Peptides against a protein of PDB entry 5EG6. Designs and how they scored, part 15

Target 1, 151 residues: chain A of PDB entry 5EG6
Amino acid sequence: RLRSQTVSTRYLHVEGGNFHASSQQWGAFYIHLLDDDESEGEEFTVRDGYIHYGQTVKLVCSVTGMALPRLIIRKVDKQTALLDADDPVSQLHKCAFYLKDTERMYLCLSQERIIQFQATPCPKEQNKEMINDGASWTIISTDKAEYTFYE

## One batch from the design tools (peptide; aimed at target 1 A67 I114)

Design b1_p15_2_s4 (made by RFdiffusion4, then SolubleMPNN; from b1_p15_2, 6 letters changed)
Fold by OpenDDE base, seed 1:
Structure b1_p15_2_s4 (fold): chain B 151 residues (1-151), chain A 15 residues (1-15)
Amino acid sequence: as target 1 above (151 residues)
Amino acid sequence: MKRTLKAPVVYPPLA
């Protein structure tokens, strides 16, 4: 499971004050856990602990110190983001980053750019939103790996 | 433990 720590993800790095994508580069980030009521801003309060799906997080570039806006990390099931999952984040699963307080906007890889992509509601499954492949992310911890098995 | 951090925010563009 994942906790507040340094992580790495494909196709995400900061250059020239912007977040970019590269198939040849891995970006190193601090993933920080925020309280649900934490406001957006350059200053924010973080806490230690294990990160669960549905919680608010901040991704801060370890090199530049620049951050994305507040994100809600969501569990991914195939091509859908789960809105009600709250179990601990697993590195074995892809995840999606919902931009908090938006209308279904997700962090998305498009060519060499990081963009906001609007997910489509699932008509028959209110607890899911349809995302594209670019909005599905893999997180790898740069710290010691810890595995938890669930039945 | 809680602590306050400072980081400038970058907003990705819309699709």
Scores: peptide ipSAE 0.572, ipTM 0.933, DockQ to the pose 0.921
OpenDDE base, seeds 2, 3, 4, 5: peptide ipSAE 0.569, 0.558, 0.569, 0.560; ipTM 0.932, 0.929, 0.932, 0.930

Design b1_p15_3 (made by RFdiffusion4)
Pose (drawn by RFdiffusion4):
Structure b1_p15_3 (pose): chain A 148 residues (1-2, 6-151), chain P 15 residues (1-15)
Amino acid sequence: RLTVSTRYLHVEGGNFHASSQQWGAFYIHLLDDDESEGEEFTVRDGYIHYGQTVKLVCSVTGMALPRLIIRKVDKQTALLDADDPVSQLHKCAFYLKDTERMYLCLSQERIIQFQATPCPKEQNKEMINDGASWTIISTDKAEYTFYE
Amino acid sequence: HEKLKAAKIWYPPTA
């Protein structure tokens, strides 16, 4: 959110995009700190905590973003030292692991990576673009099937 | 632990 500005992470046309009309449901998988990038990867059970490495996988298309470090957001900053459990409707940032402070970010409908600004005296913090702050919530679905 | 395979790894471009 930048209420009219609200966009959702979604996959269509073979790309991740920030959609104003539809939202995707993504599996969030915990990865070990030393797992490497690839089409194949190992996931781990447990509750998601800030600072942990995760993979987001589209439940519909199966496509996934690169490894991400989920980080807590305070106003406009990513807190690199935060390690508490990720909770419903928390604001989060996703650092693309092994990059120069590049975060998952939207530019209108586009999904891009955007470099964070290091903070002056508080070096456990990084300033992030407004499009790099994401609210997380668990999802569910009900299905009914009938035929005449 | 469980091993998985993604349909595709998608990379965002640099702004």

Design b1_p15_3_s1 (made by RFdiffusion4, then SolubleMPNN; from b1_p15_3, 7 letters changed)
Fold by OpenDDE base, seed 4:
Structure b1_p15_3_s1 (fold): chain B 151 residues (1-151), chain A 15 residues (1-15)
Amino acid sequence: as target 1 above (151 residues)
Amino acid sequence: MRKVKAKKVLYPPLA
């Protein structure tokens, strides 16, 4: 399970006041759970609890304090982001970060840059959007990891 | 509930 805590992800780090990508570096971030109605800003209210897919989160660099805009963390199935998944976030699975209030824009790694990538709607599956591999992220908790398994 | 203040909000460029 994932909750508001310090996490790490590969490729994403802050250098020189901007977000950069590196295949050799892991960036440390605070992931904060927000209310769905929380407004965008440098100051925000964080709620307690385990993070579920579909919820609004804030990523803040633990080193520089730089933040990304509000994101919706979404479950990834192969090369698609699931729009209606709401189960607890699992560190065993990849996730995607939808930029809230955008037209299908996702946080994406392109070469050595962090960009917004516009997902393509799935024609036959309205609850899915097609993303590229660069928009699929792995989260590793820097705290004691908790996993939930279903058999 | 607690307040958090980030240094700055950065918007990644479009593809």
Scores: peptide ipSAE 0.517, ipTM 0.924, DockQ to the pose 0.895
OpenDDE base, seeds 1, 2, 3, 5: peptide ipSAE 0.512, 0.515, 0.505, 0.491; ipTM 0.923, 0.925, 0.923, 0.921

Design b1_p15_3_s2 (made by RFdiffusion4, then SolubleMPNN; from b1_p15_3, 5 letters changed)
Fold by OpenDDE base, seed 4:
Structure b1_p15_3_s2 (fold): chain B 151 residues (1-151), chain A 15 residues (1-15)
Amino acid sequence: as target 1 above (151 residues)
Amino acid sequence: SRKLKAKKILYPPLA
């Protein structure tokens, strides 16, 4: 189970006032749980507790303080994002970050850049959206002292 | 709950 905490993700980091990607760098971020109705802004209210798929989160660079827009963290199954998964986020699984209030835009690694990638609806599976590999992320908690794995 | 203040919100470019 993942709580609101400092986490690291491969490739994603902030440099020069922008988000960048590097195969050799791991960016450290705070992942903050928000209320579903939390508005966008540089100031935001953070909730305590374990993060579940489908919830709204904020990623804030631990170094620069730069933030991404509100995201919905979604569970990934192969190359699809699950729209209705709501179990606790697990480090054992890849996840995707849907940019809230967009038309299926997800955080995506493309070359050395972080971009928005538009997922394609799954015609036969309404609860899934097709994403590319660049839109699949792995979260590594920097605090494993009390971390418990979730299947 | 607590209120936080981030710096600039960065919007990644579209693909």
Scores: peptide ipSAE 0.504, ipTM 0.922, DockQ to the pose 0.918
OpenDDE base, seeds 1, 2, 3, 5: peptide ipSAE 0.486, 0.500, 0.488, 0.474; ipTM 0.918, 0.921, 0.918, 0.914

Design b1_p15_3_s3 (made by RFdiffusion4, then SolubleMPNN; from b1_p15_3, 6 letters changed)
Fold by OpenDDE base, seed 2:
Structure b1_p15_3_s3 (fold): chain B 151 residues (1-151), chain A 15 residues (1-15)
Amino acid sequence: as target 1 above (151 residues)
Amino acid sequence: MKKLKAKKVLYPPLA
């Protein structure tokens, strides 16, 4: 299970005041759990606890201190983001970061840039929306983490 | 509960 802590991800790092992508470099970020009603801003209140899918998080670059907007971390199933998943976040699974208060915009890697990608609704599955591979992220914790494994 | 401060909030460009 994931909680507020330092994490790393490939293809996401900050350099020169901008987010960049690199296949060779891993960006180190703090992931913070926010309350659902937390407002956007440079200052924010974080709470302790294990992060669940569907919750609001804040990513802050550990090096530059730059932050992304409030994100909702969502579980990924193949090429879709699950809208109703609420189980604890697992580092064994890819996740997607929905930009809060947007029209289905997700954090996405395109070429060597970080962009917002608009997901497409799934016509037959209202609890899912279609994303691309660039919008699927892997989280690697740099702190102590608790994992649940299933056989 | 803890209050934190980031230097800047960056918005990635739209696709």
Scores: peptide ipSAE 0.485, ipTM 0.910, DockQ to the pose 0.924
OpenDDE base, seeds 1, 3, 4, 5: peptide ipSAE 0.450, 0.478, 0.463, 0.452; ipTM 0.897, 0.907, 0.901, 0.894

Design b1_p15_3_s4 (made by RFdiffusion4, then SolubleMPNN; from b1_p15_3, 7 letters changed)
Fold by OpenDDE base, seed 2:
Order: structure tokens, then C-alpha cells, then sequence
Structure b1_p15_3_s4 (fold): chain B 151 residues (1-151), chain A 15 residues (1-15)
């Protein structure tokens, strides 16, 4: 199980006031758990606890202090984001970051840029929506003390 | 709970 802590993503880092992608450098971010009704802003209230899929999180660059908008962390199954998964977040699984208050927009790596990618609804599976590989992320915890393994 | 502050909130561009 993952809680508010420093995490690393390989293709997400901030440089020169913008988010960039790097195949060689890992970006270090704080992932913070927010309440579902937390408003968007530079200032936000974080809560302690283990992060579950479906919850709202805030990613803040540990170096620059720049943040992404509020995100809902969702479990990934192959090329789909699961809308109803609510189990604890695990490093064993890829995840997707839905931008709150958008129409299926997800944090996505395209070439060397970080963009918003619009997922496509799954016609036969209402609890899923289709994403691409660029919208699938792997979280690596940099603080083992704040991570509890979950199978 | 506690308050945190980011320097700036950045919105990635649309695809």
C-alpha cells in the first residue's frame, strides 16, 4: 500500500518550468492524498493514510515545487483504466492519472512531452475506458518506510 | 491533515 510520500516516475520530471520526459532521468515527486472534495489550488490540504485507486492525489515535484492538477489515480488493466477499482495502490501494477473535472483526460507521455490524452469509452465495459501505453505509469517509492507491500 | 503549498500548478497541453 502506498501513502503520501516521495515517488519516482521515469518519464516525468520538471525542468525550466515545464514538465518534460526523459528516458535517462527519473523525476521525484511527492504524492499526496487529498479529500475527494478538496478544491484545486496551489495550496491544498493533505490527509494521512494509504492511497487507494479511485482517490484524489496531488503530485508535486520535489525539486521545483511545481504541481500537476488534482488527479484520480486509477488501476490499469492492459490498455484500459479501471473506473471502479478501489483496492490499495501497489507498485506491482501500472496506474493512470485522470485529471479531475475533465472529460476522460489522462496524464500521458507523447514523444518527449507530457500531455493530456483523452481516453475512449469502452462500449462493452462501462467500468473501463481505453488508454494508450503513454498514459500508463509505474510508481517507484523512494521511501520504503512509507510503503507497505500489498499483494 | 496539513496544508501544503506548491509553487505553481501546471496544466499539460492537450493531445
Amino acid sequence: as target 1 above (151 residues)
Amino acid sequence: SKKLRAKKVLYPPLA
Scores: peptide ipSAE 0.533, ipTM 0.921, DockQ to the pose 0.924
OpenDDE base, seeds 1, 3, 4, 5: peptide ipSAE 0.487, 0.494, 0.022, 0.481; ipTM 0.913, 0.916, 0.559, 0.912

Design b1_p15_4 (made by RFdiffusion4)
Pose (drawn by RFdiffusion4):
Structure b1_p15_4 (pose): chain A 148 residues (1-2, 6-151), chain P 15 residues (1-15)
Amino acid sequence: RLTVSTRYLHVEGGNFHASSQQWGAFYIHLLDDDESEGEEFTVRDGYIHYGQTVKLVCSVTGMALPRLIIRKVDKQTALLDADDPVSQLHKCAFYLKDTERMYLCLSQERIIQFQATPCPKEQNKEMINDGASWTIISTDKAEYTFYE
Amino acid sequence: SGDVPFHHHAHPHHK
C-alpha cells in the first residue's frame, strides 16, 4: 500500500507482477542459511522468522522468486537484526540474497529489485523504497463442485 | 534498480 494504491503480488504471462485486480497465493518455504540458488532446492519445516532465507513459490504456476531474506519493517526501514516469528499482517521486506542491498519492489504494476539506502549511525537498518514494503497474510480456499 | 530474475520450474525438495 502506497487504499486506492493497494497492489498484490501475482504471477501472469510468465512474470511476477504487482496486480490491482488479482492476488496470488504463494508457498513460503524456509531454506537453510547455506542453501544455494537454483531451480532445485531443499526446504525445511518450521515457523518463519525474520532473518531467515525463504523461497516464494506460486501455488498456481509453480514459478519462484530468487532466495529472499525476510526482514521486519519499521515505518520505512528494514531491521536486519530482527529475528522474531513472522506474524499475520506484519509489514515485511524481502532482501534478494547475495545482492548489494537489493529488495523486492514494485514500480506500479512492475516487480523490480531496488537498492536500499544504508542508515547513518544505525547500521543494522537500511532505508527501503515505499514499493519494497509488503504485508504478509496466510490464505485459504473453499471449493465446491456440482453438475446438473 | 533492475529486473528480478525468477524460476519457471521450481523444484522444492523436503529435507

Design b1_p15_4_s1 (made by RFdiffusion4, then SolubleMPNN; from b1_p15_4, 9 letters changed)
Fold by OpenDDE base, seed 2:
Structure b1_p15_4_s1 (fold): chain B 151 residues (1-151), chain A 15 residues (1-15)
Amino acid sequence: as target 1 above (151 residues)
Amino acid sequence: SGEVPYYKNAKPIKA
C-alpha cells in the first residue's frame, strides 16, 4: 500500500524551475498525505498513514523542493476519474490528480507541457468524470531521487 | 485548460 513516501512518475519532471514532460526520465516526488482540511500554501502539515483514493496529497519534487497545489488522488477507470473510490491506492492502477478546490481540473500531460485539464461530467454516471489519457498517471514507489527510463 | 501553479519551496511539517 502507498503511504507518504517517495514516488516516481513518468512524464512529470522538474527542470530549470519548471514542471514539464520528460520522455526519458521519471520525475521523483515525495507524496505527502494531508488532512482534508489542510490549507493551501508552501508550508503544510503531513499526516502519517496509508493513502486512499479521495484523500488530499502534496507532490514535492525530491530534487528541487518544488511543489504542486493540493491534489485529490483519484482512481481511474478507463478514461474516467472515480469520485467516490476510497480504497487504498494501488500501484497496479492508474490514478488522476484533481486540483483541489477547482472546477474539475486535473493534472494533465499535453505534448511537452504539464497543464490543468478540465474534466467533463458524466451525465449517466454521477460518480465519474471524463478525463483524457494525459490526465492518467502511473506512480511507483522508489528509493531513488530520480529515475531514468530507457525502453 | 491552462498552466498549473506551483510553489518554489515546499515545506512539509510533521504532525
Scores: peptide ipSAE 0.475, ipTM 0.914, DockQ to the pose 0.956
OpenDDE base, seeds 1, 3, 4, 5: peptide ipSAE 0.454, 0.467, 0.465, 0.459; ipTM 0.908, 0.910, 0.911, 0.908; seed 4 fails the geometry check

Design b1_p15_4_s2 (made by RFdiffusion4, then SolubleMPNN; from b1_p15_4, 9 letters changed)
Fold by OpenDDE base, seed 4:
Structure b1_p15_4_s2 (fold): chain B 151 residues (1-151), chain A 15 residues (1-15)
Amino acid sequence: as target 1 above (151 residues)
Amino acid sequence: SGDLPYYKNAKPIKA
C-alpha cells in the first residue's frame, strides 16, 4: 500500500528547472499525504498513514525539490476518474491527479509537456469524470530516496 | 488545458 514515501512514475520529470515529459526516463518523486484542510503553499505539513483515493497529496521531485500544487489522487476506471473512491491506493491500478480546487483540472501528459487538462463531466455517471490517457498515471513505490529508471 | 503552476522549493514538515 502507498503511504508518504518515494515513488517513481514514467514521463513526469524535472529538467532545466521545469516539469516536462520524458519517454526515456522515470522521475523520482516523494509523495506526501496532507490533511484535507491543508492550505496551498511552499510549506506544508505531512501526515502519516496509508494514502487513500480522494486524499490530498503533494508530489515533490526528490532531486530538485520542485513541487506541484496540491493534488487529489483519484482512482481510474478505463477512461474515467472516480470521484467517490476512497479505498487505499494500489499500485495495480492507474491513478489520476486532480488539481485541488480547480474546475476538473488534472495532471496531464501532452506531447513533451506536463499540463493541466480539464476533464469532461460524465452525463450518465455523476461519480465519474472523463479523462484522456495522458491523465492516467502509473506509480511505482520505492524505498530509495532517488530512483531513476531508463528505458 | 493550460500551463501547470509549480513551486521551486518544497518544504515538507512532519507533524
Scores: peptide ipSAE 0.454, ipTM 0.903, DockQ to the pose 0.940
OpenDDE base, seeds 1, 2, 3, 5: peptide ipSAE 0.431, 0.439, 0.440, 0.436; ipTM 0.898, 0.900, 0.900, 0.899

Design b1_p15_4_s3 (made by RFdiffusion4, then SolubleMPNN; from b1_p15_4, 9 letters changed)
Fold by OpenDDE base, seed 2:
Structure b1_p15_4_s3 (fold): chain B 151 residues (1-151), chain A 15 residues (1-15)
Amino acid sequence: as target 1 above (151 residues)
Amino acid sequence: SGEVPYYRNAKPIKA
């Protein structure tokens, strides 16, 4: 199970003061569990506990301290984000990061850029939103400040 | 789709 801790994710990287994509390096981030009512800002209160899908988290670059907006971590089923999954986050499954308080915007890899991508509603499945592969992330727990990937 | 806003210096506070 995942707790507030250091994690690594492929492609998401911070360098030169910018978020960008790197095929060679895994970005190292602190993932912080927040309360659902935590406000957006540079400062935020971190809570202890295991992270579940549907909860609010902050990703902070372990090297630069740069942070993304509040995210809701969601479970991924194929190319869909599950809106109602609430089980503990598993490193065995990919996840999606919904930008909180947006209209279905998700953290997304597009070529060399990190963007927000608007998911499409699933008309027949109200508990799912269609995302692309770029919005599906693999995260692993690590104590390393940076993880270099070699093929 | 567009650029993602970010913060330059995050300040986590433990409760």
Scores: peptide ipSAE 0.471, ipTM 0.914, DockQ to the pose 0.962
OpenDDE base, seeds 1, 3, 4, 5: peptide ipSAE 0.437, 0.447, 0.464, 0.432; ipTM 0.904, 0.907, 0.912, 0.905

Design b1_p15_4_s4 (made by RFdiffusion4, then SolubleMPNN; from b1_p15_4, 8 letters changed)
Fold by OpenDDE base, seed 4:
Structure b1_p15_4_s4 (fold): chain B 151 residues (1-151), chain A 15 residues (1-15)
Amino acid sequence: as target 1 above (151 residues)
Amino acid sequence: SGDVPYYKNAKPIKA
């Protein structure tokens, strides 16, 4: 199970003062659990406990200290993000990072860039919205403060 | 779609 801790994810990397994509490296990040009503900002209050899908998190680069906006971690099923899943986050499953308070914008890999990509509503299932492959992430928890993996 | 905004210096505060 995932909690506020260090994690690694492929492609997402910070270099030269920017978030970018690297197929050769796994970035080292700290994932912080936030309260649902936590405001956006440079400073944020971290909560204890296991992270569940649907909860608000912050990803902070372990090397540079750079951070992304508040994200809602969501469970992925095939090509869709689940909107109502609330079970504990599992490393066995891919996840998506919804940019909180946006119009279905998700953290997405596009060539060499990390962008926000708008998901498409799923007409058949209101509890799902369609994402592309670039918006599906694999995360690995680690006890190391800095975990860099090279292929 | 577009670029993702970021914060240069995150300041996590433990509750």
Scores: peptide ipSAE 0.476, ipTM 0.915, DockQ to the pose 0.962
OpenDDE base, seeds 1, 2, 3, 5: peptide ipSAE 0.459, 0.444, 0.467, 0.460; ipTM 0.909, 0.906, 0.912, 0.911

Design b1_p15_5 (made by RFdiffusion4)
Pose (drawn by RFdiffusion4):
Structure b1_p15_5 (pose): chain A 148 residues (1-2, 6-151), chain P 15 residues (1-15)
Amino acid sequence: RLTVSTRYLHVEGGNFHASSQQWGAFYIHLLDDDESEGEEFTVRDGYIHYGQTVKLVCSVTGMALPRLIIRKVDKQTALLDADDPVSQLHKCAFYLKDTERMYLCLSQERIIQFQATPCPKEQNKEMINDGASWTIISTDKAEYTFYE
Amino acid sequence: SSPVPSYMAHPHPKS
């Protein structure tokens, strides 16, 4: 959110995008700190905590973003030292692991990476673009099938 | 800034 500005992470046309019309449901998988990037990867059970490495995989298309470090957001900053459990409707940032402070970010409908600004005296914090702040919530679905 | 790449995921549960 930048209420009219609301966009959702979604996959269509083979790309991740920030959609104003549809939202995707993504599996969020915990990865070990030393797992490497690839089309194949190992996932681990447990509750998601800030600072942990995760893979987001589209439940519809199966496509995934690169490894991300989920980080807690305070106003406009990513808190790199935060390690408590990720909770419903928390604001989060996703750092693209092994990059120069590049975060998952939207530019209108586009999904891009955008570099964070290091903080002056508080070096456990990085300033992030408004499009790099994401609210997380668990999802569910009901299905009914009939025929005449 | 640049687009974030993606690929087809193949997750394997840890034993």

Design b1_p15_5_s1 (made by RFdiffusion4, then SolubleMPNN; from b1_p15_5, 9 letters changed)
Fold by OpenDDE base, seed 4:
Structure b1_p15_5_s1 (fold): chain B 151 residues (1-151), chain A 15 residues (1-15)
Amino acid sequence: as target 1 above (151 residues)
Amino acid sequence: SRPVPVFQAKPIKAK
């Protein structure tokens, strides 16, 4: 299970004060669990506990201290982000980062840039939004954490 | 493209 800790992800790193993508580099980040009611700002209160899908998190570069806006971590199923998943985040699954309080905007890799990608509603499945491959991320924890595997 | 704003971060540990 994932909790507030140091993590790494491919293609995401900070350079020159901006978030960039690199196929050769992995960025090191702190992922912080926030309360759902936490407002956007430089200062924020980190909550304890295991991170579940649907919860609000902050990604902070461990090197520069730069942070992305508040994100809601969502479970990914193929090419869709699940809106109602609330189980513990698993490192075995890809995830998507919804930019909180936006119109279906997700953190997305486009060439060497990190941009916002607007997901498309899925008419046949109200609990899903269609995303692209660039909006799917893999998280690797650098700290030991309890994990229960479910097939 | 739609850029992503970035911020300085000052996480506060809850006790």
Scores: peptide ipSAE 0.291, ipTM 0.836, DockQ to the pose 0.829
OpenDDE base, seeds 1, 2, 3, 5: peptide ipSAE 0.020, 0.039, 0.061, 0.052; ipTM 0.532, 0.508, 0.532, 0.562; seeds 2, 3, 5 fail the geometry check

Design b1_p15_5_s2 (made by RFdiffusion4, then SolubleMPNN; from b1_p15_5, 7 letters changed)
Fold by OpenDDE base, seed 3:
Structure b1_p15_5_s2 (fold): chain B 151 residues (1-151), chain A 15 residues (1-15)
Amino acid sequence: as target 1 above (151 residues)
Amino acid sequence: SSPVPVWQAKPIPAE
């Protein structure tokens, strides 16, 4: 028996000192632009300028200050992450967060957990990597630290 | 130093 299942929208959120995915709450995050040669650490130098795909960024919770490791924000086309896109990041575009200095590991939603998902190379398209739906994100701007939704 | 925009990221629902 075939059933169609729709996955409810979840949002990146910080609770209890951990990143997770919430269906009812979403946090606001600072996206800091870093130099490509910036080292990993709690202390980092923020670079001025517009964020473009392919650049190194830090996601920092606006409330708790919790941060993810350095990420490269990449443009998404269908179910592939583009390795060479360098245009400005847009809220209208899908994006993926590559964990810097890993073997194609991307920030991924799995149920209520935020995990790393390993992308698969595209043999015919060297500038693309195959990701799953959980690794495809939409970024929206907000002027508030946190929003709560009621179900 | 420049103002840092506050963003929220959410997964795209499966189609």
Scores: peptide ipSAE 0.123, ipTM 0.625, DockQ to the pose 0.031
OpenDDE base, seeds 1, 2, 4, 5: peptide ipSAE 0.075, 0.069, 0.111, 0.023; ipTM 0.615, 0.606, 0.612, 0.516; seed 4 fails the geometry check

Design b1_p15_5_s3 (made by RFdiffusion4, then SolubleMPNN; from b1_p15_5, 7 letters changed)
Fold by OpenDDE base, seed 2:
Structure b1_p15_5_s3 (fold): chain B 151 residues (1-151), chain A 15 residues (1-15)
Amino acid sequence: as target 1 above (151 residues)
Amino acid sequence: SQPVPVYKAKPIPAK
């Protein structure tokens, strides 16, 4: 199970105050669990406990202290994000990061850029939204501030 | 698609 802790994710990296893609490095981030009603801002109260899909989180770069907007971590099933999954987050599964209070915008890797990607509703599956591969993330726990990735 | 806003963070631990 995943708690508020330091994690590493592939490609996502911060340099010069901006998020970008790195083929050589895994970025190290603090993932912080927030209350569902926590407002956006530089200051935020971190909750203790295990993180579940559907909950609100903040990703903060361990090196620079820069953060993404509030995200809802969602479970991924193939090329879809599950809207109603609420089980504990597992490192065995890919996840998607919905930008909270947006119209289906997800954190996405596109070429060498980090962007918002708008998911498409699934016509026949109301509990799913279609995302691309760039919006599917792998998270691993780490006790280090930075992880260098080697194939 | 569009850029992602970035913030400086000051996390406050829960009691």
Scores: peptide ipSAE 0.360, ipTM 0.859, DockQ to the pose 0.922
OpenDDE base, seeds 1, 3, 4, 5: peptide ipSAE 0.337, 0.336, 0.340, 0.332; ipTM 0.855, 0.854, 0.862, 0.855

Design b1_p15_5_s4 (made by RFdiffusion4, then SolubleMPNN; from b1_p15_5, 8 letters changed)
Fold by OpenDDE base, seed 3:
Structure b1_p15_5_s4 (fold): chain B 151 residues (1-151), chain A 15 residues (1-15)
Amino acid sequence: as target 1 above (151 residues)
Amino acid sequence: SRPVPVFQAKPIPAK
């Protein structure tokens, strides 16, 4: 029996019905695995199983229930998103969230705002796309809906 | 060197 895991991602949370960024706050989300052919919408069916890189996911705020559009979670290596990585997602790996059905658009933090950043192709590596640091995310499991992070 | 959590998902209950 599997349960949906609540994860925390730095610089992403919901406030006042909108997605915001904060350098000190962590938002808690459910990551839901979808079928590759699942259509966009507020209502969706969730697959059972372990989430792997390359799969389609939905990020749903654990507090408000608000969701981002469908994303493909991709592995990150040295400021590049890997297009063909398919190993299980772990908290030890950086990841990027590709906006499904876009021209290389990724979820990105820029100047304390959430934006879409267009990755550029790697000229000599067709299985990679170049992203910026703001498009590289770290995800960890959490037992709290929201918390303030201090180092 | 130690087990690391892997993110999991489950079906959403039907309405």
Scores: peptide ipSAE 0.171, ipTM 0.649, DockQ to the pose 0.061
OpenDDE base, seeds 1, 2, 4, 5: peptide ipSAE 0.036, 0.058, 0.014, 0.056; ipTM 0.518, 0.630, 0.429, 0.572; seed 2 fails the geometry check

Design b1_p15_6 (made by RFdiffusion4)
Pose (drawn by RFdiffusion4):
Structure b1_p15_6 (pose): chain A 148 residues (1-2, 6-151), chain P 15 residues (1-15)
Amino acid sequence: RLTVSTRYLHVEGGNFHASSQQWGAFYIHLLDDDESEGEEFTVRDGYIHYGQTVKLVCSVTGMALPRLIIRKVDKQTALLDADDPVSQLHKCAFYLKDTERMYLCLSQERIIQFQATPCPKEQNKEMINDGASWTIISTDKAEYTFYE
Amino acid sequence: HETLKATKIWYPPEA
């Protein structure tokens, strides 16, 4: 959110995008700190905590973003030292692991990476673009099937 | 632990 500005992470046309009309449901998988990038990867059980490495995988298309470090957001900053459990409707930032402070970010409908600004005296913090702040919530679905 | 495979790893472009 930048209420009219609200966009959702979604996959269509073979790309991740920030959609104003549809939202995707993504599996969020915990990865070990030393797992490497690839089409194949190992996931682990447990509750998601800030600072942990995760893979987001589209439940519909199966496509996935690169490894991300999920980080807590305070106003406009990513807190690199935060390690508590990720909770419903928390603001989050996703750092693309092994990059120069590049975060998952939207530019209107586009999903891009955007570099964070290091903070002056508080070096456990990085300033992030407004499009790099994401609200997380668990999802569910009900299905009914009938025929005449 | 479980090993999974993604249909595609998608990379965002740099701004």

